Peptides against a protein of PDB entry 6UG1. Designs and how they scored, part 255

Target 1, 304 residues: chain A of PDB entry 6UG1
Amino acid sequence: SNEERKRRKYFHMLYLVCLMVHGFIRNEWINSKRLSRKLSNLVPEKVFELLHPQKDEELPLRSTRKLLDGLKKCMELWQKHWKITKKYDNVGLYMRTWKEIEMSANNKRKFKTLKRSDFLRAVSKGHGDPDISVQGFVAMLRACNVNARLIMSCQPPDFTNMKIDTSLNGNNAYKDMVKYPIFWCEVWDKFSKKWITVDPVNLKTIEQVRLHSKLAPKGVACCERNMLRYVIAYDRKYGCRDVTRRYAQWMNSKVRKRRITKDDFGEKWFRKVITALHHRKRTKIDDYEDQYFFQRDESEGIPD
Target 2, 301 residues: chain A of PDB entry 6UG1 as posed
Amino acid sequence: SNEERKRRKYFHMLYLVCLMVHGFIRNEWINSKRLSRKLSNLVPEKVFELLHPQKDEELPLRSTRKLLDGLKKCMELWQKHWKITKKYDNEGLYMRTWKEIEMSANNKRKFKTLKRSDFLRAVSKGHGDPDISVQGFVAMLRACNVNARLIMSCQPPDFTNMKIDTSLNAYKDMVKYPIFWCEVWDKFSKKWITVDPVNLKTIEQVRLHSKLAPKGVACCERNMLRYVIAYDRKYGCRDVTRRYAQWMNSKVRKRRITKDDFGEKWFRKVITALHHRKRTKIDDYEDQYFFRRDESEGIPD

## One batch from the design tools (peptide; made by RFdiffusion4, then SolubleMPNN)

Design b2_p28_8_s2 (from b2_p28_8, 14 letters changed)
Fold by OpenDDE base, seed 4:
Structure b2_p28_8_s2 (fold): chain B 304 residues (1-304), chain A 28 residues (1-28)
Amino acid sequence: as target 1 above (304 residues)
Amino acid sequence: MKKLLEEIEKFLKELQKEIEEFLKKVLE
């Protein structure tokens, strides 16, 4: 019905805000001074120096290569620190079906919200789910004065799916679900003036995204619980930015149709949410990023 | 930090209200 479409759109909006606020809260927890002091000790001086290369005036690419090597070594150090990767409870923050949402509303299952103290302990011990691990990795980079962002691929229920959700099949569903991450890292490369994408946990990859990312879900089974729609970046200064354009090859043709921002109302509403979560002044980094997004929009063109 | 969380909680309540009001108008 038209009513059910409206209800699903609404619930999508509420769920999206809750996810975005969750990302904001986790980003604050990452900024813990106590955690920072502990995690800085994981990074030896030689790796710290690679993270902070001098500007090579002859070939800035050499400085970027040092940074990339430093980030690679940080991923290796992080793997040594991380002792226990817990499976997600059910689907974690991956996309739920409408049926699963309805069933969960009836089940007063107390979502045991992880407390800040428990999170900090989990990161410090190297025990937790992949999301906690990524968040801890961002904390480690921030402890080393790296301009690292927490990236969250927000997975609200698909308001464009009006089908009765068939039960997603068992054991293969989890493997397909976790094939691509929900959380990752971005690091500012001051030399190339670009964000470097870092997945320290899932794909264990570092990339300089041009047209496509390895982190973008591919294949029907992987997209059932992980649809690239809302990739939100949280920086160390409490900036909040929509960075979906970086990871979406087909933003205009495919991704936009699945976003609340497909209409003017949704765009204005989503902009209000971003603005409310954005607690810093604009910087030249934002200008370079916006210029990159503009160029990506022009290069994609308008879908025929 | 507490103030920022309080502001976010306030904003979330306001957004929830805006969305609920929108739902009412849309279901009417």
Scores: peptide ipSAE 0.061, ipTM 0.716, DockQ to the pose 0.161
Fold by OpenDDE base, seed 1:
Structure b2_p28_8_s2 (fold): chain B 304 residues (1-304), chain A 28 residues (1-28)
Amino acid sequence: as target 1 above (304 residues)
Amino acid sequence: MKKLLEEIEKFLKELQKEIEEFLKKVLE
């Protein structure tokens, strides 16, 4: 019905805001000075120097290579630190079906929200789910004065899916779900004027995204619980930015149709949400990023 | 930090109200 379509849009919007606020809260928690002091001790001086290379005036690419090597070594150090990767409770922050939402609304299951103290302890000990691990990795880079962003792929229920019974039955459903991350890192490269994508936990990869990312879900089974629609970046200065354009190869042709921003109302509403979560002034980094997004939009073209 | 969380909580309440009002207009 038209009513059910409206209800699903509403619930999608509400769920999206809750996810974006969750990302904001986690981004604040990883700015903990106590955690920073502990995590900085994991990074030896030689790796710190690689994270902060001098500008090579002859070949700026050499400086980028040092930074990339430093980030690789940080991923290796993080693997040594992280002792226990817990499975997600149920589906974690992956996308729920409409049926699962209806069933969960009837079950007043008190989601035990992880407290800040428990999160900081989990990161410090190296015990937690993959999301906590990624968030801790961002905290470690920030502890080393790296301009690292927490990235969150927000997975609200698909308001464009009008099917009632999407029972995701299958023994491999969890493996397919976790094949691609929900959280990752971006690091600002001051030499190339670009964000470097870092997945320290899932794919264990570093990318300089041009047209597509390895972090973008591919295949039907993986996309059932992980649809790339809202990739939100949270920086160390409490900036909040939509960076979906970086990771979406087909933003205009495919991704936009699955976003609330497909219409003017949804676009205006989503901009209000971003603005409310964005607590810093614009910088030259934002200008370079917006220029990159513009070039990506021009290169994709308008879908016919 | 407390102020920022309070502002976010206020904003969440306002957004919830906007969404509820939108739903009301759409169900009428």
Scores: peptide ipSAE 0.063, ipTM 0.714, DockQ to the pose 0.156
Fold by OpenDDE base, seed 2:
Structure b2_p28_8_s2 (fold): chain B 304 residues (1-304), chain A 28 residues (1-28)
Amino acid sequence: as target 1 above (304 residues)
Amino acid sequence: MKKLLEEIEKFLKELQKEIEEFLKKVLE
C-alpha cells in the first residue's frame, strides 16, 4: 500500500539517523586522550617518519609512496596488536530485512549497548568485533597525528523493497555478509590532495580510489545485507561528510534510486542530518574533495 | 507529508542540541 511505503520510508530515515549518530559517538570515543597515549606506543619512530614524509618537490609521488608504506606497516602493526576478532552478534550493523525488524519489535531484546569504557578496553587489549578493530586502527593513526577519518557504510533497511517477506535463506549468509566491511578508514594525502582508503581488518587493503573501490559490495548475496548507499566520513575534528560518491561507480544510475535523497524532500532532510552532525568549519580539504566528487559526477554522465 | 517533515525537523533539532551538549562536556 501507499501507507506501507510511507512507513518504510519513515523507518528508513529514523534508522539512518540512528546509524549516523552511532558513527558520530564512535568517532568521539576514538578521540580519547587515554587511548591515544596507549596506541601511539605501538608505532615505532621509523614508521612515524613514513607517516609524515617531507614534501619531495621534484617528485611528490615519492612522498605519497612513503605515506602508503607507512600505512601498510601500520596495518601490519595493527594485526599484531589485534589478538581476537569476535564474530558479530547476529548481523551487527549490516542491513536487516523488514521481517527481521518486525520480529524484533515483538521481541523486546535488550540490545546490550557497548559502553565507552568497554570499547576503550576492547581496543586497548585488541579484543573485539571487526568494527571495534577498524575504529581502534583509526584511533592509532590519529594518535600518530595522521588525519584519519572513520568511514561508516550505513545500512538502513531498504525502503525500496516492498516485498512482504524479505527473509534471507542460506547457510553462507554470514560469510557473504562479512565479505565487505561496514567500517573502514580514510587518510588524507596532503601531497596528492586525495583521500587514501584503508581497510585494515577485512580485505586488508590500501587503495587510492579513482573510479571504483574494492570495498564496494559486488554480487547479489553480498548486497543483501550490505548495500552501498550512505558512506559517511567522520574526522578527528567532528566533521561529518557524505563520501558515497567515492565508492559508488554508478551513483546517478543505481545508488541514488536506493537513497532517501532521490527526491527533493529527502535531499533537504539528509542535508539537515549531515549539518547536525558536522561540527567544524569548512577547510581546503573539503574543497579538494568536493572538486573530486564533481569530476566523478561529470565522468559518470547522465544514465542512458 | 508536512506533519512528518515537522516531526523529523523537530527530532533533528533535539538531536543536534543533544550532540552539542555532549560535545561541550567532552571538550571541557
Scores: peptide ipSAE 0.022, ipTM 0.534, DockQ to the pose 0.037
Fold by OpenDDE base, seed 5:
Structure b2_p28_8_s2 (fold): chain B 304 residues (1-304), chain A 28 residues (1-28)
Amino acid sequence: as target 1 above (304 residues)
Amino acid sequence: MKKLLEEIEKFLKELQKEIEEFLKKVLE
C-alpha cells in the first residue's frame, strides 16, 4: 500500500539517523586520551617513522609507499593485539529485513547498550566484535598522530523493498553477511592528496580507491544484509562527511535509487543530518575530496 | 561533549517531528 511505503521510508530515515549518531558516538569514544596513551605503546618508533615520512621532493610516490608500509605494519601489530574476535549478536549493524524489524518491535528485548567504559576496556584488552576492533585500530592510528577517519557503511532497512515477507533463508547467511565490513578506516595521504582505504580486520587490505573498492559488497547473498548506500566518514576533529561516492562505482545509476537522497526532500533532509553531525570548519582536505567526487561523478556520466 | 550529546538528542527529536509532520502532510 501507499501507507506501507510511507511507513518504510519513515523507518528507514529514523534508523539511518540512529546509525549515523552511533557512528558519531563511537568516533568520540575512540578519541579517549586514556585509550590513546595505551594504544600508542603498541607502535614501535620505526613504524611511527614510516607513518610520518618526509616529503620526497623528487618522487612524492616514495613517501606514499612509506606510509603504506607503515599502515601495513600497523595492521599486523593490530592483529597481534586483538586476541578475541567475537561474533556479532544476531546481525550486529548489518541490514535487517522488514519482517525482522516487525518481530523486534513486538519483542521488548532491552538491547544492553555497550557503555563507553566497556568499549574502552574491550579495545584495551583486544576482546570484541569486528566493529570494536576496527574502531580500536582507528584509535591506534590517531594515537600515532595519523589523520585517520572511522568509516561506517550505514545499513538501514531497504525502503525500496516493498515485499511483504523479506525473510532471508540460507544456511550460510552469517558467512555471507560478514564477508564485507560495515566499519573500516581511511587515512589521509598528504603526498598524493587522497584518502587511503584500510580494512584491518575483515579483508585485511589497504587500497587506494580509483574506480572500485574491494570493500564494496558483491553478489546477491552479500548484498542482502550489506548494501553500499551511506558510507559516512568521522574524523578526529568531529567532521562528518558522506564518502559513498568513493566506494560506489555506479552512484548515479544504481546507488542513488536506493538512498533517501533520490528526491529533493530526502537530499535536503540528509544534508541536515550531516550538518548536525559535522562539528569542524572546512579544510583543504575537504576541497581535494570534493574535487575527487566531482571528477568521479563526471566520469560516471548520467545514466541512460 | 555532554552538551554535544544533548544537542544531538534535541536534533533527533526535531528530526523525528519533521519526519512525522512530513508523513502527515503526505497522508493528507
Scores: peptide ipSAE 0.074, ipTM 0.719, DockQ to the pose 0.139

Design b2_p28_8_s3 (from b2_p28_8, 13 letters changed)
Fold by OpenDDE base, seed 2:
Structure b2_p28_8_s3 (fold): chain B 304 residues (1-304), chain A 28 residues (1-28)
Amino acid sequence: as target 1 above (304 residues)
Amino acid sequence: MKEILEKLEKELKKLEEEIEKFLKEVLE
């Protein structure tokens, strides 16, 4: 019905705000001075120097290569620190079906919210789920004075799915779900004027995204619980930015149709949500990023 | 940080009110 379509849009919007606020709160927690002091000790001086290369005036690419090598070594150090990767309880922050939402409304399951103290302890010990691990990795890079962002792929329920039964039956459902991350890292490369994508936990990859990312879900099974629609970046200065355009190859043709921003009301509303979560002044880094997104939009063209 | 969270809570409440208003306008 039209009413059910409206209800699903509403619930999608509310759920999206809750997810984006969750990302904001986790981004604050990883700015902990106590955590920073502990995590900086994991990074040897030689690796710190690679994270902060001098500008090579002859070949700026040499400086980028040093930064990439430093980030690779940080990923290796992080794997040595991280002793226990816990499975997600249920589906974690992956996308729920409408049936799962309805069933959860009937079951007053007390979601055990992780407290800030428990999070900081988990990161410090290297014991937790993949999301805590990624968030801790971002904290370690920030402890080394690296301009690292926490990236969150927000997975609200699909308001475009009007099926009554959306049950996901399958023995490999968890493996397919966790094939691609929900959280990752971006690092600012001051030499190339680009964000470097880092997945320290899931795919264990570092990439400079041009047209497509390895982190973008591919295939029907993995897209059931991980649909790339809202990739939100949280920086160390409490900036909040929509970076979906970086990871979406087909933003205009495919991704926009699955976003609340497909209509003018939803676009205006979503801009208000971003503005409410954005607590810093604009910088030249934002200008370079917006220019990159513009070029990516022009290069995709208008879908035929 | 406390002030940021308090401001955020106020903005979230406004966003919820806007969603409710939109739902009314679309339901009417």
Scores: peptide ipSAE 0.152, ipTM 0.771, DockQ to the pose 0.129
Fold by OpenDDE base, seed 1:
Order: sequence, then structure tokens, then C-alpha cells
Structure b2_p28_8_s3 (fold): chain B 304 residues (1-304), chain A 28 residues (1-28)
Amino acid sequence: as target 1 above (304 residues)
Amino acid sequence: MKEILEKLEKELKKLEEEIEKFLKEVLE
């Protein structure tokens, strides 16, 4: 019905805001001075120097290569630090079906929300789910004065799915769900004027995204609980930006149709949500990023 | 941080009210 379509849009919007606020809160927690002091000790001086290369005036690419090598070594150090990767409780922050939402609304299950103190302890010990691990990795890079931002792929329920029964099949569902991350890192490369994508936990990859990312979910089974729609970046200065354009190959043709921003109202509303979460002044980094997004929109073209 | 969170809570309430308004406009 039209009513059910409206209800699903409402729940999608509300759930999206809750997810984006969760990302904001986690981004604050990883700015903890106590955590920073502990995590900086994991990074040897030689690795710190690679993270902060001098500008090579002859070949700026050499400086980028040093930074990439430093980030690779940081991933290796992080793997040594992280002792226990816990499975997600149920589906974690992956996309729920409409049926699962209805069943959860009826069950007043007190979600034991992880407290800040428990999060800081989990990161410090190296014990937690993959999201906590990624967030801790961003904290370690920030502790080394790297301009690292937390990336969150927000997974609100699909308001474009009008199926009544969206039950997903059992045992293989978890493996397919966790095949691609929900959280990752981006690092500013001051030499190339680009964001470097870092997945330290799931795919254990570093990439300079041009047209597509390895982190973008592919295949029907993986997309059931991880649909690339809202990729939000949280920086160390409490900036919040929509960076979906980086990771979406087909933003205009495919991704936009699955976003609330498909209509003018949804676009205006979503801009207000971003503005509410954005607590810093614009910088030249934002200008370079917007120029890159513009070029990506032009190169995709208008969908036929 | 407390002030940012309090502002955020106020802005979230406004965003919820805007969702409700949108749903009404789409209902008419």
C-alpha cells in the first residue's frame, strides 16, 4: 500500500539518523586522550616517520609511497595488537529486514549499548567485534597525528523493498554479511591531495579509489545486508561528510534510487542531518574532495 | 562535548518532526 511505503520511508529515515549519530559518538570516543597515549606506544619511531614523510619536491609520489608503507606497517602492528575478534551480536549494524524490524519492535530486548569505558577497554586490550577494531585503528592513526577519518556505511532498512517476507536464509548468511566491512578508515594524503582508503580488519587492504572500491559490496547475497547507500566520514575535528560518491561506481544510475535523497525533500532533509553532525569549518581538504566528487559525477554521466 | 551532544539531541528532535511533516505532506 501507499501507507506501507510511507511507513518504510519513515523507519528508514529514523534508522539512518540513529546510525549516523552512532558513528558520531564512536568518532568522539576514539578521540580519547587516554586511548591516544596507549595506542601511540604501539607505533615505533621508524613507522611514525613513514607516516610523516617530507615532501619530495622532485617526485611527490615518493612521499605518497612512504605514507602507504607506513599505513601498511600500521595495519600489521594493529593485527598484532588485536587478540580477539568477536562475532557480531546477531547482525550488528548490517541491514535488517523489515520482518526482523517488526519482530524486534515487539521484543523489548534491551540492547546492551556498549558504554564508552567498555569501548576504551576493548580497544586497549584488543578484544572486540570488527567495528571496534576498525575504530581503534583510526584512534591509533590519530594518536600518531595522522589525519585519519572514520568511515561508516550506514545500513538502514531498504525502503524500496516492498516485499512482505524478507526472511534471509540461515547459516551462510553470516559469512556473506561480513564479507564486506561497515566501518573502515580514510587517511588524507597531503601530497596527492586525495583520501586513501584503508580497511585494516576485513579485507586488510589499502587503496586509492579512482572509479570503484574493493569495499563496495558485490553479489546478491552480500548486498542483502550490506547495500552501499550512505557512506559517512567522521574526521578528528568532528567534521561529517557524505563520501558515498567515492565508493559508488554507479551513484546516479543505481545508488541514488535506493537513497532518501532521490527526491528534493529527502535531499534537503539529509543535508540537514549532515549539517547537524558537522562541527568544523570548511577546509581546502573539503575543496579537493568536492572537486574529486564533481569529476566522478561527470565521468559517470547521466543515466539513460 | 556535552554541549555538542545537547545540541545534537535538539537537532534530532527537529529532524524527527520534519520526518513527520513529510509523511503528512505525502499522505495528503
Scores: peptide ipSAE 0.150, ipTM 0.768, DockQ to the pose 0.125
Fold by OpenDDE base, seed 5:
Structure b2_p28_8_s3 (fold): chain B 304 residues (1-304), chain A 28 residues (1-28)
Amino acid sequence: as target 1 above (304 residues)
Amino acid sequence: MKEILEKLEKELKKLEEEIEKFLKEVLE
């Protein structure tokens, strides 16, 4: 019905805001001075030096290569630190079906919200789910004075799915769900003027995204609970930016149709949400990033 | 940080009101 379409749009918008606020709160928690002091001790001086290479004036790419090597070593150090990767409770922050939402509304399950103290303890011990692990990795890089962003792929329910029953059949549903991450890291490369993508936990990869990312979900089964639509970046200065364009190969043709920003109202509303979560002044890094997004929009062209 | 969270809570409430208003305007 038209009413059910409106209801699904509402729940999508509300759920998206809740997810984006969750990312903001986790981004504050990883800025903890107490955590920073503990995590900086995990990084040897030689690795710290690789994270902060001198500018090679002859070949800036040499400086980028040192940074990439430093990030690789940080990922290896993080794997040594992280002792226990817990499974998600149910689906974690992956996409719920409409049926699961309706069933959860009837069940007053007190979601045991993880407190800040419990999060900091989990990161410090190396015990937690993959999201806590990624967030802790971002905290470690920030403790080493690296300009690292927390990235969140927000998974609100699909308002474009108008099926009555959206139950997912699958013995392998969890394995397909967790194949791609919800949280990852970006690191600013001051030499190339680009963000480097780092997944320290799931795919254990470092990439310089050109046209597509390895972190973008592929295949029907993986996309059921992880649909690339809202990739939000949270920086150490409480900046909030939509970086979906980096990870979406087909932003205009495919991704936009599944976003609330497909219409003018939804675009204006989503800009208000971003603005409410953005607490820093614009920088030259934002200019380079916006220029990159512009070039990516021009290169994709208008969808036929 | 407390002030940022308090501001954020106020902005969230406004965003919820805007969602409700949008739903009303699209329902009418």
Scores: peptide ipSAE 0.146, ipTM 0.769, DockQ to the pose 0.134
Fold by OpenDDE base, seed 3:
Structure b2_p28_8_s3 (fold): chain B 304 residues (1-304), chain A 28 residues (1-28)
Amino acid sequence: as target 1 above (304 residues)
Amino acid sequence: MKEILEKLEKELKKLEEEIEKFLKEVLE
């Protein structure tokens, strides 16, 4: 019905705001001075020097290569620090079906919201789910004065899915769900004027995204709970930016149709959400990023 | 940080009101 379509849009919007606020809160928590002091001790001086290479005036690419090597070594150090990767309770922050939402509304399950103190302890001990691990990795890079962003792929329920029963099948569903991350890192490369994508936990990869990312979910089974729609970047200065364009090959043709921003009202509303979460002044980094997104939009073309 | 969170809570409340308004406008 038209009513059910509207209800699904409502729940999508509300859930999206809740997810984006969750990302904002986690981004504050990883800025903890106490955590920063502990995590900086995990990074040897030689690795710190690689994270902060001098500008090579002859070949700026050499400086980028040092930074990439430093980031690789940080991933290795982080894996040594991280002792216990817990499974998600249920589906974590992956996409729920409409049936699961309805069933959860009926079940007064006390969502044990992780407190800030428990999060900081989990990161410090190296015990937690993959999301906590990624968030801790971003905290370690920030502790080393690296301009690292927390990236969150927000997974609100699919308001474009009008099917009543989407029973996702059994045991393989978890493996397919966790095949691609929900959280990752971006690091600013001041030499190339680009963001470097870092997944320290799931795929254990570092990439400079050109047209597509390895972190973008592929295949029907993986896309059931992880659909690339809202990739939000949270920086160390409490900036909030939509970076979906980086990771979406087909932003205009495919991704936009599954976003609330498909219509003018939804676009204006979503801009207000971003503005509400954005607490810093614009920088030249934002100008380079917007120029990159513009070039990506021109290169994709207008969908027929 | 507290001031940022208090501002955010006020902005979130406005965003919720806008969601409700949108749903009414799309319902008509």
Scores: peptide ipSAE 0.124, ipTM 0.749, DockQ to the pose 0.124

